# Peptides against a protein of PDB entry 8PQO, part 160

Target 1, 252 residues: chain A of PDB entry 8PQO
Amino acid sequence: VLLKEYRVILPVSVDEYQVGQLYSVAEASKNETGGGEGVEVLVNEPYEKDGEKGQYTHKIYHLQSKVPTFVRMLAPEGALNIHEKAWNAYPYCRTVITNEYMKEDFLIKIETWHKPDLGTQENVHKLEPEAWKHVEAVYIDIADRSQVLSKDYKAEEDPAKFKSIKTGRGPLGPNWKQELVNQKDCPYMCAYKLVTVKFKWWGLQNKVENFIHKQERRLFTNFHRQLFCWLDKWVDLTMDDIRRMEEETKRQ

## One batch from the design tools (peptide; made by RFdiffusion4, then SolubleMPNN)

Design b1_p23_3_s3 (from b1_p23_3, 12 letters changed)
Fold by OpenDDE base, seed 2:
Structure b1_p23_3_s3 (fold): chain B 252 residues (1-252), chain A 23 residues (1-23)
Amino acid sequence: as target 1 above (252 residues)
Amino acid sequence: MEATMELMLTIANLVLDYYLKAL
């Protein structure tokens, strides 16, 4: 098991981020080849548990149509079915990813707290001390181009170049986080993303767990760069606007 | 945050690749 806490600082409020996240997820989904093909939504309902109130989703990603025929032929039963269970109780979110074939030998868990700070809280997820001591804190700087793979880089999604017309935020210079403290009118937050990766195959555990973390980090980096650079597209939207957009997308 | 299809495919292919190597 490999745990890392990714801390993504953004010059947006926790409330703004909720809108921006939903918008950016929707936009990213539209841009993905194949859209929602192969995604089965089993459950999408409100939940309440232990004082946590939010939306629960259970999705199955059926990858059979997304892989070559020879892969389908060789794939063990259930290997191409990935389950995503998500509890969205913003500002807290939890996602659990499992595979039917791997069963208990595979787990990706992403637990996120969105806090109005600069990533300074330790053990925000309240892990036991023994578990917390094994968590690596990883800061993602959305303005740092060196953290972006060349193949993922887009100038229009570069926070170091983007200037929000609506908010005046950006571009984000090398010291933007330090400068943010002095900018009383600019909100900020940190997404604390505790990622737990388990891949219990002898001899491959560390390699695969590190690989998955690398992919998650890549995803978080690119997503939040987009979120910020799309600020002018979503900052004036309300949660009701987002809900309407989601409903319209479901009808297409 | 929802998982992307790209990530899912990457994971699936990884699992399959290692499965085949173990065989």
Scores: peptide ipSAE 0.083, ipTM 0.749, DockQ to the pose 0.769
Fold by OpenDDE base, seed 3:
Structure b1_p23_3_s3 (fold): chain B 252 residues (1-252), chain A 23 residues (1-23)
Amino acid sequence: as target 1 above (252 residues)
Amino acid sequence: MEATMELMLTIANLVLDYYLKAL
């Protein structure tokens, strides 16, 4: 088991981020070939548990059409079915990813708190001390080009070049986080993403767990760069606007 | 037949991609 807490600081408020996240997810999904093909939604309902209220979703990703034929032919039964259970109680979110074939030998869990701070809280997910001491804190800087793979880099998604017309935020220079503290009119937040990865196959555990974390970091980095650079597209939207957009997309 | 490392890495990449799209 490998745990890391990714801390993503953004020059947006927690409330703004809720809109921006949903918009950016929708936008990113539109850019993918095949869209939601192979995604089965088993459950999508409100939940209430221990004072937490939100939306619960259970999805199955059927990857048979998403992999090469030779992979599909070699895959054991259930290996290409991924279950995602998600509890979205913004500003708290939890996602659990499992695989039918690997069962208890595979787990990805992402737990996220969105806080109006600069990533300074320790153990925001309230782990036991013994568990917390094994968590690596990883800061993601969306303005740091060195954290972006060349193949992922787009100039229009570079926070170091982008300036929001609507908000005046950006571009994010090398010291943007330090400067942000002195900018009273600019909101900020941190997404604390505790990622738990379990891959209990002998000889492959460390390699796969580290690989998954590497991919998670890559994805978080790219996503939040997009989110910021798309600020002018979503900052004036309300949650009701987002809901309408989602409904319209489902009808297409 | 057990899943190969290549298969599992492919699955992982796809899962992670979908995860971000589902949030």
Scores: peptide ipSAE 0.039, ipTM 0.656, DockQ to the pose 0.056
Fold by OpenDDE base, seed 4:
Structure b1_p23_3_s3 (fold): chain B 252 residues (1-252), chain A 23 residues (1-23)
Amino acid sequence: as target 1 above (252 residues)
Amino acid sequence: MEATMELMLTIANLVLDYYLKAL
């Protein structure tokens, strides 16, 4: 098991981020070829548990059409079915990813707290001290070009170049986080993303767990760069606007 | 063993790609 807490600082409020996240997810989905193909939604309902109220979703990703033919032919039954269970109680979110074939030998868990701070809270997920000492804290700087793979880089998604017309935020220079503290009118938040990866397979555990973390980091980096650079597209939207957009997308 | 590794890496990549859509 490999645990890392990714801390993503953004010059947006916790409330703004809720809109921006949903918008950016929707946009990212539209930009991908075959975005909804192979996704089965089993459950999508409100939940209430232990004082937490939110939306619960259970999806199955059928990967048979997404993998090469040789992989499909060699894959055991259930190996290409990925289950995603998500509890969305913003500002808290939890996602659990499992595989039918691997069962308990494979787990990706992503737990996120969105806090109105600069990533300074320790153990925001309230792990036991013994567990917390094994968590690596990883800071993602959305303005740092060196954290972005060359193949993922787009100039229009570069926070170091982007200037929001609507909010005046950006470009984010090398010291943007320090400068933000002095800007009383600019909101900020941190997404604390605790990622637990388990891949219990002899000889492959460390390799796969590290690989998954590398991909998660890449994903979070690119996503939040997009979220910020799309600020002018979503900052004036309401949650009701987002819901309407989602409904319209489902009808297409 | 190599085929298994390739499969799992492919699945992992695809899962992460789908996760972006579910965030």
Scores: peptide ipSAE 0.043, ipTM 0.657, DockQ to the pose 0.056
Fold by OpenDDE base, seed 1:
Order: C-alpha cells, then structure tokens, then sequence
Structure b1_p23_3_s3 (fold): chain B 252 residues (1-252), chain A 23 residues (1-23)
C-alpha cells in the first residue's frame, strides 16, 4: 500500500472551485476519445450517512471493447470490469476504484478536502498517527512548467501565461503563492487529495503502485491547470447553470 | 475527473507487458 497526499493550491475560492471543477470535468470529457462508451451508471442518488450529505454514484467501466481481442480472450471473468463508487459531499469527496476479479488485492481510493488555506493543514483527513507518518505530502504547483510533461503542455493551458479578463487573476509568476498571501482581494484554496493505492500482486506491487501515483499526479496537475485557465468560461456560472448543462448533456 | 478508464487501460497494458516478458 502506498499513500500520498497531493496538495493543490489555487487562486480561487472553495465556492468557485465547485463550479469550476464540474465545468472542467464536463469539458475534459467532451475532448476524450470514446466519451461515455463502455460506462454504465448503476446508481446516481442523494445519500446521508454519519452526518455527511451528498450525491452517491456507482459506475462500471466495461473495458472489453477497449482492449485488443487477445487480451479480451485471455482475461479472467470480471477482470475487465472496473467499479467506481463516489461520495460527493462538497467540500468533501471520496472515490473508490475496484476490480471484480482482483477484489481486495486492488484498490484506488481518493479522498479530497477543499479548504480555504494554502495547504498548511496537517492530517486533514484525520488518519491515525501511525498511518499518517507513512503519508508523503506532495505539493503541486500549477504554474511550474517543469512539473508538466512536454507532450501534455499547451500554451493556452499555461497559468504562467494566462490572464483572466473577468477576475484579473494571473498570470502566475514563480512566487505567485507567496504573493497571494498579500493580495487581500484574491481568494485561495487548497485541494488536499489523499490517494491510497493498493496492488497486491507479488513482484509488481511497488511498480504498479508507484506508476498509479505518477499518473494521478499527472492528471491532477493537468486538470487544475485547465481549471484555472478556463476561469473566464465558468466563473460567472451558478450551480443551477451547471445542473442545467448536465441535464441537457444527458438528453443528448 | 479521475480518468478511471484511461488509467485502468494503462495499468492493464503494463501488467500485460510484464507477463509477456516473463513467458
């Protein structure tokens, strides 16, 4: 098992981020090849548990059409079905990814707190001390081009070049986080993303767990660069606007 | 947001490559 807490600081408020996240997810999904093909939504309903209120989703990703024929023929039953369970109680979110074949031998868990701070809280997910001491804190700087793979780099998604017309935020220079503390009119937040990865196959555990973390870090970096650079597209939208957009997309 | 399908396909390819080398 490998645990890392990714801390993503953004020059947006917690309330703004809720809109920006939903918009950016929808926009990114439109640009993905294959879209929702092979995705089955089993459950999408409100939940209430232990004082937490939010939306619960259960999706199955059917990979049978996405892999070569020889892989499909050799794959054990259930190996190509991925379950994603998500509890969205913003500003808290939890996602659990499992596989029917691997059962308890495979787990990706992503737990996120969105806080109006600069990533300074320790153990925001309230782990036991013995577990917390094994968590690596990883800071993602959306303005740092060195954290972006050359193949992922787009100039229109570079926070160091972007200037928001609607808010006046950006571009983000090398010391933008330090300067943000002195900018009383600019909101800020941190997304604390605790990622737990378990891949219990002998000889592959460390390799796969580290690989998954590398991919998650890449995803978080690119996504939040997009979210910031799309600020003028979503900052004036309300949650009601987002809900209408989601309903319209479902009818298409 | 988590790009689950893309991630799982990448993992599947990694595992497959490992098995092919071990045969």
Amino acid sequence: as target 1 above (252 residues)
Amino acid sequence: MEATMELMLTIANLVLDYYLKAL
Scores: peptide ipSAE 0.090, ipTM 0.752, DockQ to the pose 0.401

Design b1_p23_3_s4 (from b1_p23_3, 10 letters changed)
Fold by OpenDDE base, seed 1:
Structure b1_p23_3_s4 (fold): chain B 252 residues (1-252), chain A 23 residues (1-23)
Amino acid sequence: as target 1 above (252 residues)
Amino acid sequence: MEATMEQMLSLANIVLKYYLEAE
């Protein structure tokens, strides 16, 4: 088991992020070929448990048509079905990813708290001390080009180059986080993303767990760079606007 | 199509993207 807490600091408010996140997900999904294909939504309902209230979703990703023939032929039953259970109680979110074949031997859990701070809180997910001492805190700087793979880099998605016309935010210089503390008129937040990866196959555990973390970090980095650089596209939208957009998309 | 943050950040999406890019 490998745990890392990714802390993504953004020059937006927690309330703004809720809109921006939904918009950016929708936009990014449109740019991906085959998006939504093989996705089955089993459950989409409100939930309330232990004071947590939000929306619960259960999706199955059927990957049979998405993998090469040789993989499909060698894959045992259930190996190409990925289950995603998500609890969205913004500003808290939890996602659990499992596989039918591996069962308890495979787990990816992503728990996120969105806080109006600069990533200074320790153990925001309230882990036991023994567990917390094994968690590596990883800071993602969306303005740091060195954290972006060359193949992923796009100038139009570079926070160090982007200037928001509507808000005046950006571009983000090398010391933007330090400067943000003194900018009373600019909101900020941190997404604390605790990622738990378990892959219990002897000999491959460390390699696979580290690989998954590497991919998650890459995804978080690219996504939030996009979110910020698309600020002018979503900052004036309301949650009602987003809901209407989602409903219209469902009808298409 | 319903798109969520969880879907975009899921392992399934990572896998799909990898194989689609490899094609």
Scores: peptide ipSAE 0.028, ipTM 0.666, DockQ to the pose 0.117; fails the geometry check
Fold by OpenDDE base, seed 3:
Structure b1_p23_3_s4 (fold): chain B 252 residues (1-252), chain A 23 residues (1-23)
Amino acid sequence: as target 1 above (252 residues)
Amino acid sequence: MEATMEQMLSLANIVLKYYLEAE
């Protein structure tokens, strides 16, 4: 088991982020090949649990048509079905990813708190002390080009070059996070993403767990770079606007 | 189709991107 807490600091408010996240996901998904093919939504309903109230979703990703033929032919039954259970109670979110074949031997859990701070809170997810001491805190700097793979880099999605016309935020220089403290009119937040990865297969545990973390970090980095650089596209939208946009998309 | 952040950050997407990049 490998745990890391990714802390993503953004020059937006927690309330703004809720809109920006949904917009950016929708926008980014349009650029993905294959669309939503192979995704089965089993459950999509409101939930209440221990004072937590939000939306619960259970999806199955059927990867049979998404992998090479030789992989599909050799894959054990259930190996290409991934289950994703998500509890969205913004500003808290939890996602659990499992596989039918691996059962208890595989788990990816992503728990996120969105806080109006600069990533200074320790153990925001309230882990036991013994567990917390094994968690690596990883700060993602969306302005740091060195954290972006060359194949992922796009100039139009570079926070170090982007300046928001509507808000005046950006570009983000090398010391942008330190400068935020002195900018009274610029809101900020941190997404605390605790990622738990379990891959209990002999000889492959460390390799796969580290690989998954590497990919998660890559996704978090790229996504939030996009979110910020698309600020002018979503900052004036409301949650109602987002809901309308989602409904329109469903009808297509 | 409605897309969520979870879908964009899911293992499925990781796998898909990996294969697409590898080919």
Scores: peptide ipSAE 0.028, ipTM 0.665, DockQ to the pose 0.125; fails the geometry check
Fold by OpenDDE base, seed 2:
Structure b1_p23_3_s4 (fold): chain B 252 residues (1-252), chain A 23 residues (1-23)
Amino acid sequence: as target 1 above (252 residues)
Amino acid sequence: MEATMEQMLSLANIVLKYYLEAE
């Protein structure tokens, strides 16, 4: 098991982020080929448990058509079905990813707290001390080009070049986080994303767990760069606007 | 919400491919 807490600081408010996240997820999905093919939504309903109230979703990703033929031919029963269970109680979110074949031997859990700070809180997910001491804190700087793979880099999604017309935010220079504290009119937040990865397979546990973390970090980095650079597209939208957009998409 | 559907599929594809090839 490998745990890392990714801290993503953004020059947006917690309330703004809720809109921006939903918009950016939808927008990023549209830019990719395949759309929702192979995705089965089993559950999408409100939930309330232990004081946590939000939306619960259970999706199955059927990867049979998404993997090479040799993978499909070698895959045992259930190996190409990925289950995603998500609890969205913003500003708290939890996602659990499992596989039908691997069962208890595979787990990706992502727990996120969105806080109006600069990523300075320790153990925001309230882990036991013994567990917390094994968590690596990783800061993601969306303005740092060196954290972006060359193949992922797009100039139009570079926070160091983007200037928001509607808000005046950006571009983000090398010391943007330090300068942010002196800008009273610019909101900020941090997404504390605790990622737990478990992959029990002899000889490859550490390699695969580290690989998954690397991919998750890549996803988080690219996504939040997009979120910020798309600020002018979503900053004036309300949650009601987002809900309407989602409903319209479902009808198509 | 943690990732787009396409990103999730891509990640799962990579992981499964690696796992199956390693066996």
Scores: peptide ipSAE 0.027, ipTM 0.676, DockQ to the pose 0.388
Fold by OpenDDE base, seed 4:
Structure b1_p23_3_s4 (fold): chain B 252 residues (1-252), chain A 23 residues (1-23)
Amino acid sequence: as target 1 above (252 residues)
Amino acid sequence: MEATMEQMLSLANIVLKYYLEAE
């Protein structure tokens, strides 16, 4: 098991992020190959658990059509079905990813707290001390081009180049976080994303777990760069607007 | 969504590759 807490600092408020996240998820999904092909939504309903209220979703990613024929033919039953269970109680979110074949031997859990700070809180997820000491804190700087793979880089999604017309935020220079503190009118937040990865297979555990973390970090980096650079597209939207947009999309 | 389909595919490919090699 490998745990890392990714801390993504953004020059947006927690409230703004809620809108921006939903917008950016939808937009990013549209940009992906297949446009959600092979995704089955089993459950999408409100939930209430232990005082936590939010939206629960259960999705299955059927990868049979996404892998080469020989892989599909040789893949064990259930190996190409990935389950994603998500509890969205913003500002708290939890996502659990499992595989039908690997069962308990495979787990990706992503727990996120969105806080109006600069990523300075320790153990926001309230892990036991023994567990917390094994968590690596990883800071993602959305303005740092060196953290972006060349193949992922897009100039239009570069926070170091983007300036929001509507808010005046950006571009984010090398010292943007320090400068942000002096900008009283600019909100900020941190997404604390605790990622738990388990791949229980002898000889491959560390390699695969590290690989998954690498991919998650890549995803978080790119996503939040997009989120910020798309600020002018979503900053004036309300949650009601987002809900309406989602409903309209579902009907198509 | 915490992972893109592309990332899921890549992960699945790697996992399956190693499983097939191990069997």
Scores: peptide ipSAE 0.026, ipTM 0.663, DockQ to the pose 0.616

Design b1_p23_4_s1 (from b1_p23_4, 12 letters changed)
Fold by OpenDDE base, seed 3:
Structure b1_p23_4_s1 (fold): chain B 252 residues (1-252), chain A 23 residues (1-23)
Amino acid sequence: as target 1 above (252 residues)
Amino acid sequence: MKTPQELLTLFGNTVLDVILEAL
């Protein structure tokens, strides 16, 4: 098991981020080739548990159409079915990813708290001390180009070049986080993403767990760069606007 | 058309990428 807490600081409020996240997820999903194909939504309903209120989703990703024929032919039963269970109770979110074939030997869990701070809280997910001592805190800087793979880099998604017309935020220079503390009119938040990866297969555990973390970090970095650079597209939207956009998309 | 919520989530896409890159 490998645990890392990714801390993503953004020059947006927690309330703004709720809109921006939903918009950016929708926009990013449109850019994915074959997006939605092979996705089965089993459950999509509101939930309430222990004072937590939100939306619960259970999806199955059927990867049979996404892999080469030879992989499909060799894959054991259930190996190409990925289950995603998600609890979205913003500002808290939890996602659990499992595989039918691997069962208990495979887990990706992502738990996120969105806080109006600069990533300074320790153990925001309230882990036991024995577990917390094994968590690596990883700060993601959305303005740091060195954290972006060359193949992922787009100038229009570079926070170091982007300036919001609507808010005046950006561009984010090398010291933007320190400067933000002195900017009373600029809101800020941190997304604390605790990522738990378990891949219990002899000889491959460390390799696969580290690989998954590398991909998660890459995703978080790219997504939040997009979210910020798309600020002018979503900052004036309300949650009701987002819901309406989602409903309109359902009717098409 | 499926709504954005019914499309691949960011995390689902990541898992797909992980699987595809591992193959």
Scores: peptide ipSAE 0.028, ipTM 0.691, DockQ to the pose 0.148
Fold by OpenDDE base, seed 5:
Structure b1_p23_4_s1 (fold): chain B 252 residues (1-252), chain A 23 residues (1-23)
Amino acid sequence: as target 1 above (252 residues)
Amino acid sequence: MKTPQELLTLFGNTVLDVILEAL
């Protein structure tokens, strides 16, 4: 098991981020050519547990159409079925990813708290001390070009070059996080993303767990760079505007 | 109505795409 807490600091409020995240996901989904084929929604319902209120989803991703024929032919039964269980109670979110074939030997869990701070809280997910001491805290700096793969880099998605016309935020210089403390009119938040990866296969555990974390970090970095650079597209949208956009995307 | 949870699905889908690209 490998645990890392990714801390993504953004020059947006927790309330703004809710809109921006929804918009950016919808926009990213439009750019993905691989559509809703192979996604089965088993459950989509409101939940309430221990004072947490939100939406619960259970989805199955059938990967049979997304893998080469030789992989499909060699894959054990259930190996290409990925289950995603998600609890969205913004500002708290939890996602649990499992595989039918690997059962308890495979787990990806992503737990996110969105807080109005600069990533200074320790153990925001309230782990036991013995578990917390094994968590690596990883700061993602959306302005740091060195954290972006050359193949993923786009100048129009570079926070170090972008300036929001609507808000005046950006460009983000090397010390932008420290400067936020002195900018009373600029909101800020941190997304604390605790990622738990478990892959119990002898000889491959560390390799696969580290690989998954590398991919998660890449995803979080690119997504939040986009979210910030798209600020002028979403900052004036309401939650109702987002819901309409989501409904229009379902009809296509 | 696509609920805000469809966003976690897109994160999940992106994670899955990343896993698929890694396989």
Scores: peptide ipSAE 0.029, ipTM 0.710, DockQ to the pose 0.129; fails the geometry check
Fold by OpenDDE base, seed 1:
Structure b1_p23_4_s1 (fold): chain B 252 residues (1-252), chain A 23 residues (1-23)
Amino acid sequence: as target 1 above (252 residues)
Amino acid sequence: MKTPQELLTLFGNTVLDVILEAL
């Protein structure tokens, strides 16, 4: 098991981020090839548990059409079915990813707290002290180009070049986080993303767990760069606007 | 047709991209 807490600082409020995240997910999904083919939504309903209220979703990703023929022919039954269970109780979110074949030997868990701070809280997910000692804190700087792969880099999605016309935020210079503390009119937040990866297969555990973390870090970096650079597209939208957009998209 | 938005998690994660790159 490998645990890392990714801390993504953004010059947006916790309330703004709720809209921006939903917009950016929808926009990023339009750019994905193959659409929603192979995705099955089993459950999408409100939940209430232990004082937490939100939306619960259970999706199955059927990868049979997405993998090469040789992989499909060699894959055991259930190996190409990925289950995603998600609890969205914003500002808290949890996603659990499992596989039918691997069962308890494979887990990706992503737990996120969105806080109005600069990533200074320790153990925001309230782990036991012994478990917390094994968590690496990883800061993602959306303005740092060195954290972006050359193949992923787009100038229109570079926070160091972007300036929001609607809010005046950006561009983000090398010291933007330190400068933000002195800018009383600019909101800020941190997404604390505790990622737990388990891959219990002899000889491959460390390799696969580290690989998944590398991909998650890449994903979080690129997504939040997009979210910030798309600020002028979503900052004036309401949650009701987002819900209408989602309903319109479901009807197509 | 299922919409492209279904390929992403509610939290801005592309599960399929992570898995497909690992295969």
Scores: peptide ipSAE 0.027, ipTM 0.688, DockQ to the pose 0.114
Fold by OpenDDE base, seed 2:
Structure b1_p23_4_s1 (fold): chain B 252 residues (1-252), chain A 23 residues (1-23)
Amino acid sequence: as target 1 above (252 residues)
Amino acid sequence: MKTPQELLTLFGNTVLDVILEAL
């Protein structure tokens, strides 16, 4: 098991982020090749548990059409079915990813707290001390180009170049996080993403767990760069606007 | 057409991309 807490600081409020996240997910989805083929939504309903209230989703990703023929032919039953269970109780979110074949030997868990701070809180997920001592804290700087793979880099998604017309935020210079403290009118938040990866196959555990973390970090970095650079597209939207957009998309 | 919410995680994670690159 490999645990890392990714801390993503953004020059947006917790309330703004809720809109921006949903917008950016929707926008990113339009750019995906192959659309929703192979995605089955089993459950999408409100939930309430232990004072947590939100939306629960259970999806199955059927990868049979997404993998090469030789992989499909060699894959045991259930190996290409990925289950995603998600609890969205913003500002808290949890996603659990499992595989039918691997059962308890495979887990990706992503737990996120969105806090109105600069990533300074320790153990926001309230892990036991023995577990917390094994968590690596990883700061993602959306302005740091060195954290972006060359193949992922787009100038239009570079926070170091972007300036919001609507809010005046950006561009984000090398010391933007430190300067943010002095900008009384600029909101800020941190997304604390605790990622737990388990891949219990002997000889492959460390390789696969580290690989998954690398991909998650890449995903978080690129997504939040997009979210910030798309600020002018979503900052004036309300949650009701987002819901209407989602409903309109469902009808098409 | 499937909604964007049906294609991606609620957290903006492209789970499919992560998994496909791991294969």
Scores: peptide ipSAE 0.027, ipTM 0.691, DockQ to the pose 0.128; fails the geometry check

